# Ledger of designs, part 127: peptides against a protein of PDB entry 6TME

Target 1, 324 residues: chain A of PDB entry 6TME
Amino acid sequence: NRLKRAYIALQAWKKAFYSDPFNTAANWVGPDVCSYKGVFCAPALDDPSVLVVAGIDLNHADIAGYLPPELGLLTDVALFHVNSNRFCGVIPKSLSKLTLMYEFDVSNNRFVGPFPTVALSWPSLKFLDIRYNDFEGKLPPEIFDKDLDAIFLNNNRFESTIPETIGKSTASVVTFAHNKFSGCIPKTIGQMKNLNEIVFIGNNLSGCLPNEIGSLNNVTVFDASSNGFVGSLPSTLSGLANVEQMDFSYNKFTGFVTDNICKLPKLSNFTFSYNFFNGEAQSCVPGSSQEKQFDDTSNCLQNRPNQKSAKECLPVVSRPVDCS
Target 2, 324 residues: chain A of PDB entry 6TME as posed
Amino acid sequence: NRLKRAYIALQAWKKAFYSDPFNTAANWVGPDVCSYKGVFCAPALDDPSVLVVAGIDLNHADIFGYLPPELGLLTDVALFHVNSNRFCGVIPKSLSKLTLMYEFDVSNNRFVGPFPTVALSWPSLKFLDIRYNDFEGKLPPEIFDKDLDAIFLNNNRFESTIPETIGKSTASVVTFAHNKFSGCIPKTIGQMKNLNEIVFIGNNLSGCLPNEIGSLNNVTVFDASSNGFVGSLPSTLSGLANVEQMDFSYNKFTGFVTDNICKLPKLSNFTFSYNFFNGEAQSCVPGSSQEKQFDDTSNCLQNRPNQKSAKECLPVVSRPVDCS

## One batch from the design tools (peptide; made by RFdiffusion4, then SolubleMPNN)

Design b2_p16_5_s1 (from b2_p16_5, 9 letters changed)
Fold by OpenDDE base, seed 3:
Structure b2_p16_5_s1 (fold): chain B 324 residues (1-324), chain A 16 residues (1-16)
Amino acid sequence: as target 1 above (324 residues)
Amino acid sequence: MDEKLKKLVEELKKKA
């Protein structure tokens, strides 16, 4: 009986709670699991006459505990939302049995260990949110082989390079922000056909920006701030016809910020502060447009306020990195 | 199957 298995799983989970401040699991008593708070039943996809546990939503419950392996008995769960709790430990490998997993949100918890590779085993996964945890190590390249709508990885401890498989991603939103990613952005990034928003904020990324970024025609948000990028901005950025928010601040960029970038038709905010740019077009000057906001603070620009000293600029500007 | 699953999840989201 599927509900009996669900009962075993949910009771095991209740026992794995260290704290339940809102008494969310107070009614988790007895075999009627469909009455449990945060447990949602639906007719099974393979047999509509059978009622199964199809969803878990414990968002914002502030529950402290861990995910026991018995959760693998919830084989009919398609939606698993447990964000904004205090769950700790690792994601159980037993969750590989949840072959209907469609949305998995464990964001804003205390999960640790490597990337939860069990998520890669779910053939129908569309939404993956693991942000605001303590996941560490390398990002598996296979994550981008999945047909995900969104990939939220930000605010973790992920290291190593961004996989070249990123170009295979069909996601509209991808966040890498506030990790420890290093190396260059892969040239394959330009192949992300459905990309609307990509965020690299606050990593250890370096090298030149790939020219292929200019192929991201559907991007509305591109944020590469707070990294170690060098060289000039690619001229191909003029291809970002739909970009609204662009941030390159807090890097080591050099060269000239061109009209072709600052005149992008949908550009609302362009921040390129805290770099080593030695020139900008008039269209890039803050206050030059009422429709666009620019920030050129702390560069090597002449006749602009709040710039770096010549002493700070000279060593970098005199040795521009050639990205060609 | 994917469409049925999508529909299921959409309905679940309405309940949650």
Scores: peptide ipSAE 0.593, ipTM 0.948, DockQ to the pose 0.940
Fold by OpenDDE base, seed 1:
Structure b2_p16_5_s1 (fold): chain B 324 residues (1-324), chain A 16 residues (1-16)
Amino acid sequence: as target 1 above (324 residues)
Amino acid sequence: MDEKLKKLVEELKKKA
């Protein structure tokens, strides 16, 4: 019986709770698992006459504990939302049995270890949120081979380079922010056909921005702030016809910020502060437009306020990185 | 199957 298996899993999970401040699992008693708080039943997809546990939502429950291997018995679960808890340990490999997994949100927890490769085993996964955890190591290249709508990786301990397979992603939203990613942004980024939002904030990324970024015609948000990028902004950024929010602040960029970038038709906010830019077009000057906001603070611009000293600028500006 | 699964999840999200 599928509900009996669910009962075993849920009781094992209740036993794995160290703290349940809101008594969320207080009613997790008896065989009627469909009455459990945060447990949602639906007719099985393979047999509509059978009721199964199809979803778990324990968001914002502040539960401390771990995920026991018995959760692998929840084979009918398509939605697993347990964000904003204090779950620790690793994601159990036994979750590979949850072949209907469609949305997996374990964000804002205390999970540790490598990337949960069990997520790669789910054939129908569309939404993956593992942000605000302590996941570490390399990002598996295979994550971008999956037909995901959204990939949230931010605020973890991921290291190494961003996989070149990123160009295969069909995701509309991808976040890398606040990790330890290093190296260059792959040139394959321009192949992300469905990309609307991408965030690289607060990593150790470096090198030149690839020209292929300009091929991201559907991007509305592009944030590469707080990294180690060098060189000039690619002229191909003029191709970002739908970009609304763009942030290159807190890098080591040099060169001239052009009209073609600042006059992008949907651009609302463009932040390029805390770099080493030595010139900007008049259209890039803060206050030049009522519809657009610019920040040119702490660059090497002439006749602008709040710029770096000549002493700080000269060593960098005199040695421009050629990205051509 | 994918469309059925999508619909299921959409319905579940309304209940949650």
Scores: peptide ipSAE 0.600, ipTM 0.950, DockQ to the pose 0.941
Fold by OpenDDE base, seed 4:
Structure b2_p16_5_s1 (fold): chain B 324 residues (1-324), chain A 16 residues (1-16)
Amino acid sequence: as target 1 above (324 residues)
Amino acid sequence: MDEKLKKLVEELKKKA
C-alpha cells in the first residue's frame, strides 16, 4: 500500500541521517508514519478514502545526512520543506516520481552538483527554493518555462549566462544573488508580466542594462548591485511606476542620473553609490526629499561629499560605453 | 487538479 512505501522511504531516510541534534526522527518507529514528527498525512487526491503522506516539514532541524533514492517512494508528497539543515550530496533523480510536488524548499543546506533537473519534471511545481547551497554549473533554460510563483537561486555556485527564457517566467519573485552568473541581462526580461521582485546582487553580470527593464510595470524591488554593468542608466527606467527599492550600487555605470528616474512615483530607496556617474539631477541628491532616500556615495559627482578622486574617475568617465 | 493540489498544500501549511 502507499503508506508501506512511505514507511520504507522514511526508514531509509532515517538511516541516512548522520546527526539529529533535536532528535527529530526519534519517534520515526513503526508503521504509523502519519505520527512521525515532520510527516503530514492527508486524504489522497485520487482517492479521498486513502490516507497518504502528503507533506514533509523538517525545517530548522539541523539534521546532517543525505537524501537517499528511496525518497522516490513518497509519490504523494506535494510539500517538501527541509530548509535549514545540513543535508549534503545531490538531489535524487528518483524524486521524479513525486508528480504532485507543489512546493520544494531545500534552502540552507549543503547540497552539491548541477541544478537539480528533477525539479523540471514536476508538472505542478509552484515554489522552488534551492538558495544557500553549493549547486553549480549552468542554469537550465527550462526553469523559466515552469509556471512558478517564486524562484530562489541565490547563494549558490551557478555560472554562465542567464537564459533568454527568463521572459517566459510568470514568477513574482526571482533571486539570482550571490552566484557567478556572467554576461548581459537578457532583453526578454521586460516580458516578465508578473514580476514584483528581482535580485541580481553579487554576480559577474556585465554589459549595458537592457531598455526593456522599463517594461516591468509591477516591479517593486529591482537590485542589480555588485556586478560589472557599464554605460548609462536606460531612460526607459522612468516606466517603473511601482518600483520602491532600486539598487545599482557597486557597478561601473557612467553618465547622468536623471529626474525621470529619481522622481518615480513610488520610489522610496534608490542606491546608485560606488559607480562612475558624473552628474545627477537635483531630485537625486540625498536629503532633497523627505519621502525618498538616495545614496550617491563614491561616484564622480562634482560638489558632492565622499566621491572618487579625479585619478580614479578620469580613465572611466573619459571613455564612456555607448549602449545605443 | 491544480486547484485541489493548491488547497491541499494550503491545508498542510496550516498544520506545519
Scores: peptide ipSAE 0.563, ipTM 0.941, DockQ to the pose 0.940
Fold by OpenDDE base, seed 5:
Structure b2_p16_5_s1 (fold): chain B 324 residues (1-324), chain A 16 residues (1-16)
Amino acid sequence: as target 1 above (324 residues)
Amino acid sequence: MDEKLKKLVEELKKKA
């Protein structure tokens, strides 16, 4: 009996709660699991005459605890939303049995360990949110082989390089922000055909920006701020016909910020502050447009306010990195 | 299967 298995799983989970401030699981008593708060039943996809647990939503419950292996008995779950809790430990490998998993949101918890590779076992997964946890180690390349709509990885402890497989991603939104990713952005990034938003904020990324970024025709948000990028901005950025928000601040960029970038047709905000740019086009000057906001603060620009000293600029500007 | 699953999830999201 599927509901009996669900009962075993949910009771095991209740036992794994250390704290339930809102008494969310107070009604998790008895075999009628479909009446449990945050548990949602639906007809089974393989047999509409059978009622199964199809969804869990415990968002914002502030529950402290862990995910026990018995959760693998919830084989009919397609939606698992447990964000904004205090769940700790690792994501159980037993969740591989949840072959209908479609949306998995464990964001804003205290999960630890490596990337939950069990997520890669779910053939129908479309939404993955693991942000605001303590996941660590390498990002598996296979994550981008999945047909995901959104990938939220931000605010973790991921390390290593960004996989070259990123170009295979069909995701519209990908966040890497506030991790420890290192190395260059892969050139394959330009192959992300459905990409609307990508965020690299606050990593240890370095090297030159790949020219292939300019192929991201559908991108509306591109944020690479607070990294170690060097060299000039790629001239191919003029191809970002739909970019609205662009941030390159807090890097080590050099060279000239061109009209072709600052005159992008959909550009609303362009922040390139806290770099070593030694020139900008008039169209890039803050206040030059009423429709666009620019920030050129703390560069090596002449005749602009709030710039770096010549002493700070000279060592960097005199040794430009050639990205060609 | 994927469409059925999508519909299921959409319905679940409305209930949650």
Scores: peptide ipSAE 0.588, ipTM 0.948, DockQ to the pose 0.939

Design b2_p16_5_s2 (from b2_p16_5, 10 letters changed)
Fold by OpenDDE base, seed 4:
Parts: C-alpha cells; sequence; structure tokens
Structure b2_p16_5_s2 (fold): chain B 324 residues (1-324), chain A 16 residues (1-16)
C-alpha cells in the first residue's frame, strides 16, 4: 500500500542521517508514518478514503545526511520543505515519481552537482527554492517555461548566461544573486508580466542594461548591484511605475542619472553608488527629498562628497560605452 | 504545514 512505501522511504532516509542534533527522527519508528515528526498526511486526491504522506517539513532541523533514492517512493508528496539542514549530495532522480510536487524547498543545505533537472519534470510545481547550496553549471532554459510563482537560485555556483527564456516566466519573485552568471541580461526580461522582485546581486553580469527593463510595470524591487554593467542607465527606466527599491551600486555605469528615474512615483530607495556616473539631476541628490533615499557615493560627480578621484574617474569617464 | 497542506488539497480537488 501507499503508506508501506512511505515507510520504506522514510526508514531509508533515517538511515541516511549522519547527525540529527534535535532528535527529529527519534519517533520515526513503526508503520504509523503519519505520526512521524515532520511528516504530514492527507487524504489522497484519487481516493479521499486513503491517507497518504502529502507533506514533509524538516525545516531548521540541522540534520546532516543525504537524500536516498528511496525517497522516490513518496509519490504523494506535494510539499517538500527541508531547508536549513546539512543535507549533502545530489537531488535523487527518483524524485521524478513525485508528480504532485507543488513546493520544493531544499534551501540552505550542502547539495552539489548540476541544476536538479528532476524539478523540471514536476508538472504542478509552483515554488522552487534551491538557494544557499553548492549547485553548479548552467541554468537550464526550461526552468522559465514552468508556471512557477517564485524561483530562488541565489547563493549557489551557477555559471554561464541567463537564458533568454526568462521572458516566459510567470514568477513574481526571481533571485539570481551570489552566483557566477555572466553575459548580458536578456532583452526578453521585459516580457516577465508578473514580475515583482528580481535580484541579480553579486554575479559577473556585464554589458548594457536592456531598454526592455522599463516594461516591467509591476516590479517593486530591482537589484542589479555588484556586477560589471556598463554604459548609461536606460531612459526607459522611467516606465518602472511601481518600483520602490532600486540598486545599481558596484558596477561600471557612466553618464547622467536623470530626473525621470529619480522622480519615479513609488521610488523609496535608489542606490547608484560605486559607479562612474559623472552627473545627476537635483532630484537624485541625497537629502533632496524627505520621501526618497538616495546614495550617490563613490561616483565621478562634481561638488559631491565621497567621490572617486580624478585619477580613478578619467580613464573610464573619457571612454564611455555606447549602448545605442 | 498542516494548514497549508489542507489548503493545497482543496485547491487540487478543484482542479481535478
Amino acid sequence: as target 1 above (324 residues)
Amino acid sequence: MQEKLEQLVEELKKKA
């Protein structure tokens, strides 16, 4: 029966624990898996008279171990939350059998290997959190073909370019922060119709910002800090009618920061420090507004405090990148 | 988790 399979899976997982500091699995004894700590049962979708293991919550258990292939026997699991542990190894391919997977959170662990492509096999997946691991390699383009509400990829070892398929994403929140992504932000980014928050912090992204960013009408948080972006800020950023938090700090931007950007109607915080901007509108000056906070530190601005030296500025400002 | 699971089950039933 389904609970017997769950028992086999959970006992195999218990055996795969190297350390259980809080004795989370201490009661994982006997056939009554629905009584196991962190195991949640619900009526099966195909037969409401049958109880099945539908959820796992081992968040913050500090468990060291790995995910054994027998977890593929948990075919009724829709919610899998095991964040803030010390699980290592790879995500088992056998999890492809978990066709009801709706939320998958393995964040803050020690997982390694390539992107867990098994996540792409789940037809009903809405939430994917794999942040704070050691996943590496390329991001598969197909991730953005999924009807996901949120995609958390930050603090991993992903490399290569961001797929152009990003424009197909229906996610409201996407994080790329603290990886090794390179290349340009795809122009298709403007097609992300449901996007509220996007974070690119601390990658190796470069080139000019695409004009299509200005089409992100619903974005409230846009952070592109700590990259290698060049050129001027796109004038189309004036289209970000709902942006509240915007950060372009620690890049190689040049040119003039305009009124049209600094006067965005919902803008509360705009950080453009540690660049090579050589001018800013009065509306961009820190302290110019009581409602908005600006940081223009360490640019090439005249008559502003804490700017770069002429020696640092001249080589960059004199050779502006044309993004047209 | 339990409440969320119950909500999910209800949503999935509507789609079935």
Scores: peptide ipSAE 0.219, ipTM 0.862, DockQ to the pose 0.094
Fold by OpenDDE base, seed 1:
Structure b2_p16_5_s2 (fold): chain B 324 residues (1-324), chain A 16 residues (1-16)
Amino acid sequence: as target 1 above (324 residues)
Amino acid sequence: MQEKLEQLVEELKKKA
């Protein structure tokens, strides 16, 4: 009996709770699992006459505990949303049995260990949110081979380089922010055909920005702030016809910020502060447009307020990195 | 969740 298996899984999970401040699992008693708070049933795909546990929603329950291996018995679950809890430990390998997994949200928890490779085993996965945890190590290249709509990785402990397979991603939203990623952004980034939003904030990324970023025609948000990028902004950024929010602040960029970038047709906010830019077009000057907001603070610009001293600028500006 | 689940089930049925 599928509901009996679900009962075993859910009771094991209840036992794995260290704290349930809102008494979310208070009604998790008896065989009628479909009445459990946060448990959602639907007709089984293989037999519409059979009711199965198809969804879990424990978002914002502040539950402390871990995910026991018995959760692998929830074989009919397609939606698993348990964000904003205090679950700890690792994601059980037994979840590989949840072959219908479509959306997996374990964000804002206390999970540790390497990337949960069990997520790669789910053939129908479309949404993956593991942000605001303590996942560590390398990002598996295979994550970008999956047909995901969104990939949220931000606020973890991931390290090493961003896989070159990123160009294969069909995701519209990808977040890398606030990790320990290093190296260059792969040139294959320009192949992300469905990309709308990408965020690299607060990593240890370096090198020149690849010219291929300019091929991201559908991108509305591009944030590469708080990294170690060097060189000039690629001239190909003029190709970002739909970009609305762009942030390159807190890097080591040099050179001239051009009209072609600042006059992008849908650009609403462009922040390039806290770099070593030594010139900007008039169209980039804060206040030059009523429709666009710019921030050029703390660069090496002449005749602009709040710039770096010559002492700070000269060593960097005099040794420009050639990205060509 | 319930509404989303119902929609998902309908979509998955089409793929099966």
Scores: peptide ipSAE 0.222, ipTM 0.866, DockQ to the pose 0.093
Fold by OpenDDE base, seed 3:
Structure b2_p16_5_s2 (fold): chain B 324 residues (1-324), chain A 16 residues (1-16)
Amino acid sequence: as target 1 above (324 residues)
Amino acid sequence: MQEKLEQLVEELKKKA
């Protein structure tokens, strides 16, 4: 009996709670698991006459505990949302049995260990949110082979390079922000056909921006701020026909910020502050447009306010990195 | 969640 298995799993999970401040699991008593708070039942896909546990929603429950291996008995769960809790430990490998997993949100918890590779075993997964945890180590290249709509990795402890397989991703939103990623952005990034938003904020990324970024025709948000990028902005950025928000602040960029970037048709905010740019087109000057906001603060620009000193600029500007 | 689940079930039925 599927509901019996669900009962075993849910009771094991209740026992794994260290704290339940809102008494969310107070009614988790008896065999009627479909009445449990945060448990949602639906007709089974293979037999509509059978009721199964198909969804879990424990968002914002502030529950402290861990995920026991018995959760692998919830084989009919397609939606698993447990964000904004205090769950700790690792994601159980037994969750590989949840072959219908469609959305997996464990964000804003205290999970640790390597990337939860069990997520790669789910053939129907469309949404993965593991942000605001303590996951560490390398990002598996296979994550981008998945047909995901969104990939949220931000605010973790991931390190190493971004996999070249990123170009295979069909995701519209990808966040890498506030990790320890290093190396260059892969040139394959330009192959991300459905990308709308990508965020690299606050990593250890370096090197030149790949020219292939200009192929991201559907991108509306591109944030590469707070990294170690060098060289000039690629001229191919003129291809970002739909970009609205663009941020390159807090890097080591040099060269001239051109008209073809600042005149992008959908651009609303362009921040390139805290770099070493030595020139900008008139169209890039803050206040030059009513429709666009620019920030050129703390560069090496002449006749602009709040720029770096000549002493700070000269060593960097005199030795520009050639990205060609 | 319940509404979303119902929608998902309908979508999955169409794919089956």
Scores: peptide ipSAE 0.230, ipTM 0.863, DockQ to the pose 0.094
Fold by OpenDDE base, seed 2:
Structure b2_p16_5_s2 (fold): chain B 324 residues (1-324), chain A 16 residues (1-16)
Amino acid sequence: as target 1 above (324 residues)
Amino acid sequence: MQEKLEQLVEELKKKA
């Protein structure tokens, strides 16, 4: 009986709670699991006459505990939302049995260990949110082979390079922010045809920006701030026809910020502060447009306020990195 | 969640 298996799983989970400040699981008593708070039942896909546990929603319950292996008995669950709790430990491998998993949100918890590779085993997964945890190690390249709509990885401890497979992703939103990613952005990034928003904020990324970024025609948000990028901005950025928000601040960029970038048709905010740019087009000057906001603070620009000293600029500007 | 589940079930039924 599927509901009996669900009962076993849910009782095991209740036992794995260290703290339930809102008494969310207070009514998790007896065989009627469909009446449990945060448990949602639906007709089974293979037999509509059978009621099964199809969804879990424990968002914002502030529950401390862990995910026990018995959760693998919830084989009919397609929606698993447990964000904003204090769950710790690792994601159980037994969740591989949840073959109907469609949305998996474990964001804002205390999960640790490597990337939860069990997520790669779910053939129908469309939404993955693991942000605001303590996941570490390398990002498996296979994540971008999944047909995901969104990939939220930000605010973790991921290391190493961004996989070249990123170009295979069909996701509209991808966040890498506030990790420990290093190396260059792969040139394959330009192949992300459905990308609307990508965020690299606060990593250890370096090297030159790939020219292929300019192929991201649908991108509305591109944030590469707070990294170690060098060289000039690619001239191909003029191809970002739909970009609205662009941030390159807090890097080591040099060269000239061109009209072709600052005159992008949908650009509303362009921040390139805290770099080593030695020139900008008039269209890039803050206050030059009523429709666009620019920030050129703390560069090596002449006749602009709040710039770096000549002493700070000269060593960097005199030795520009050639990205060609 | 319940509404979303119902929608998902309907979508999956169409694909099956």
Scores: peptide ipSAE 0.228, ipTM 0.867, DockQ to the pose 0.093

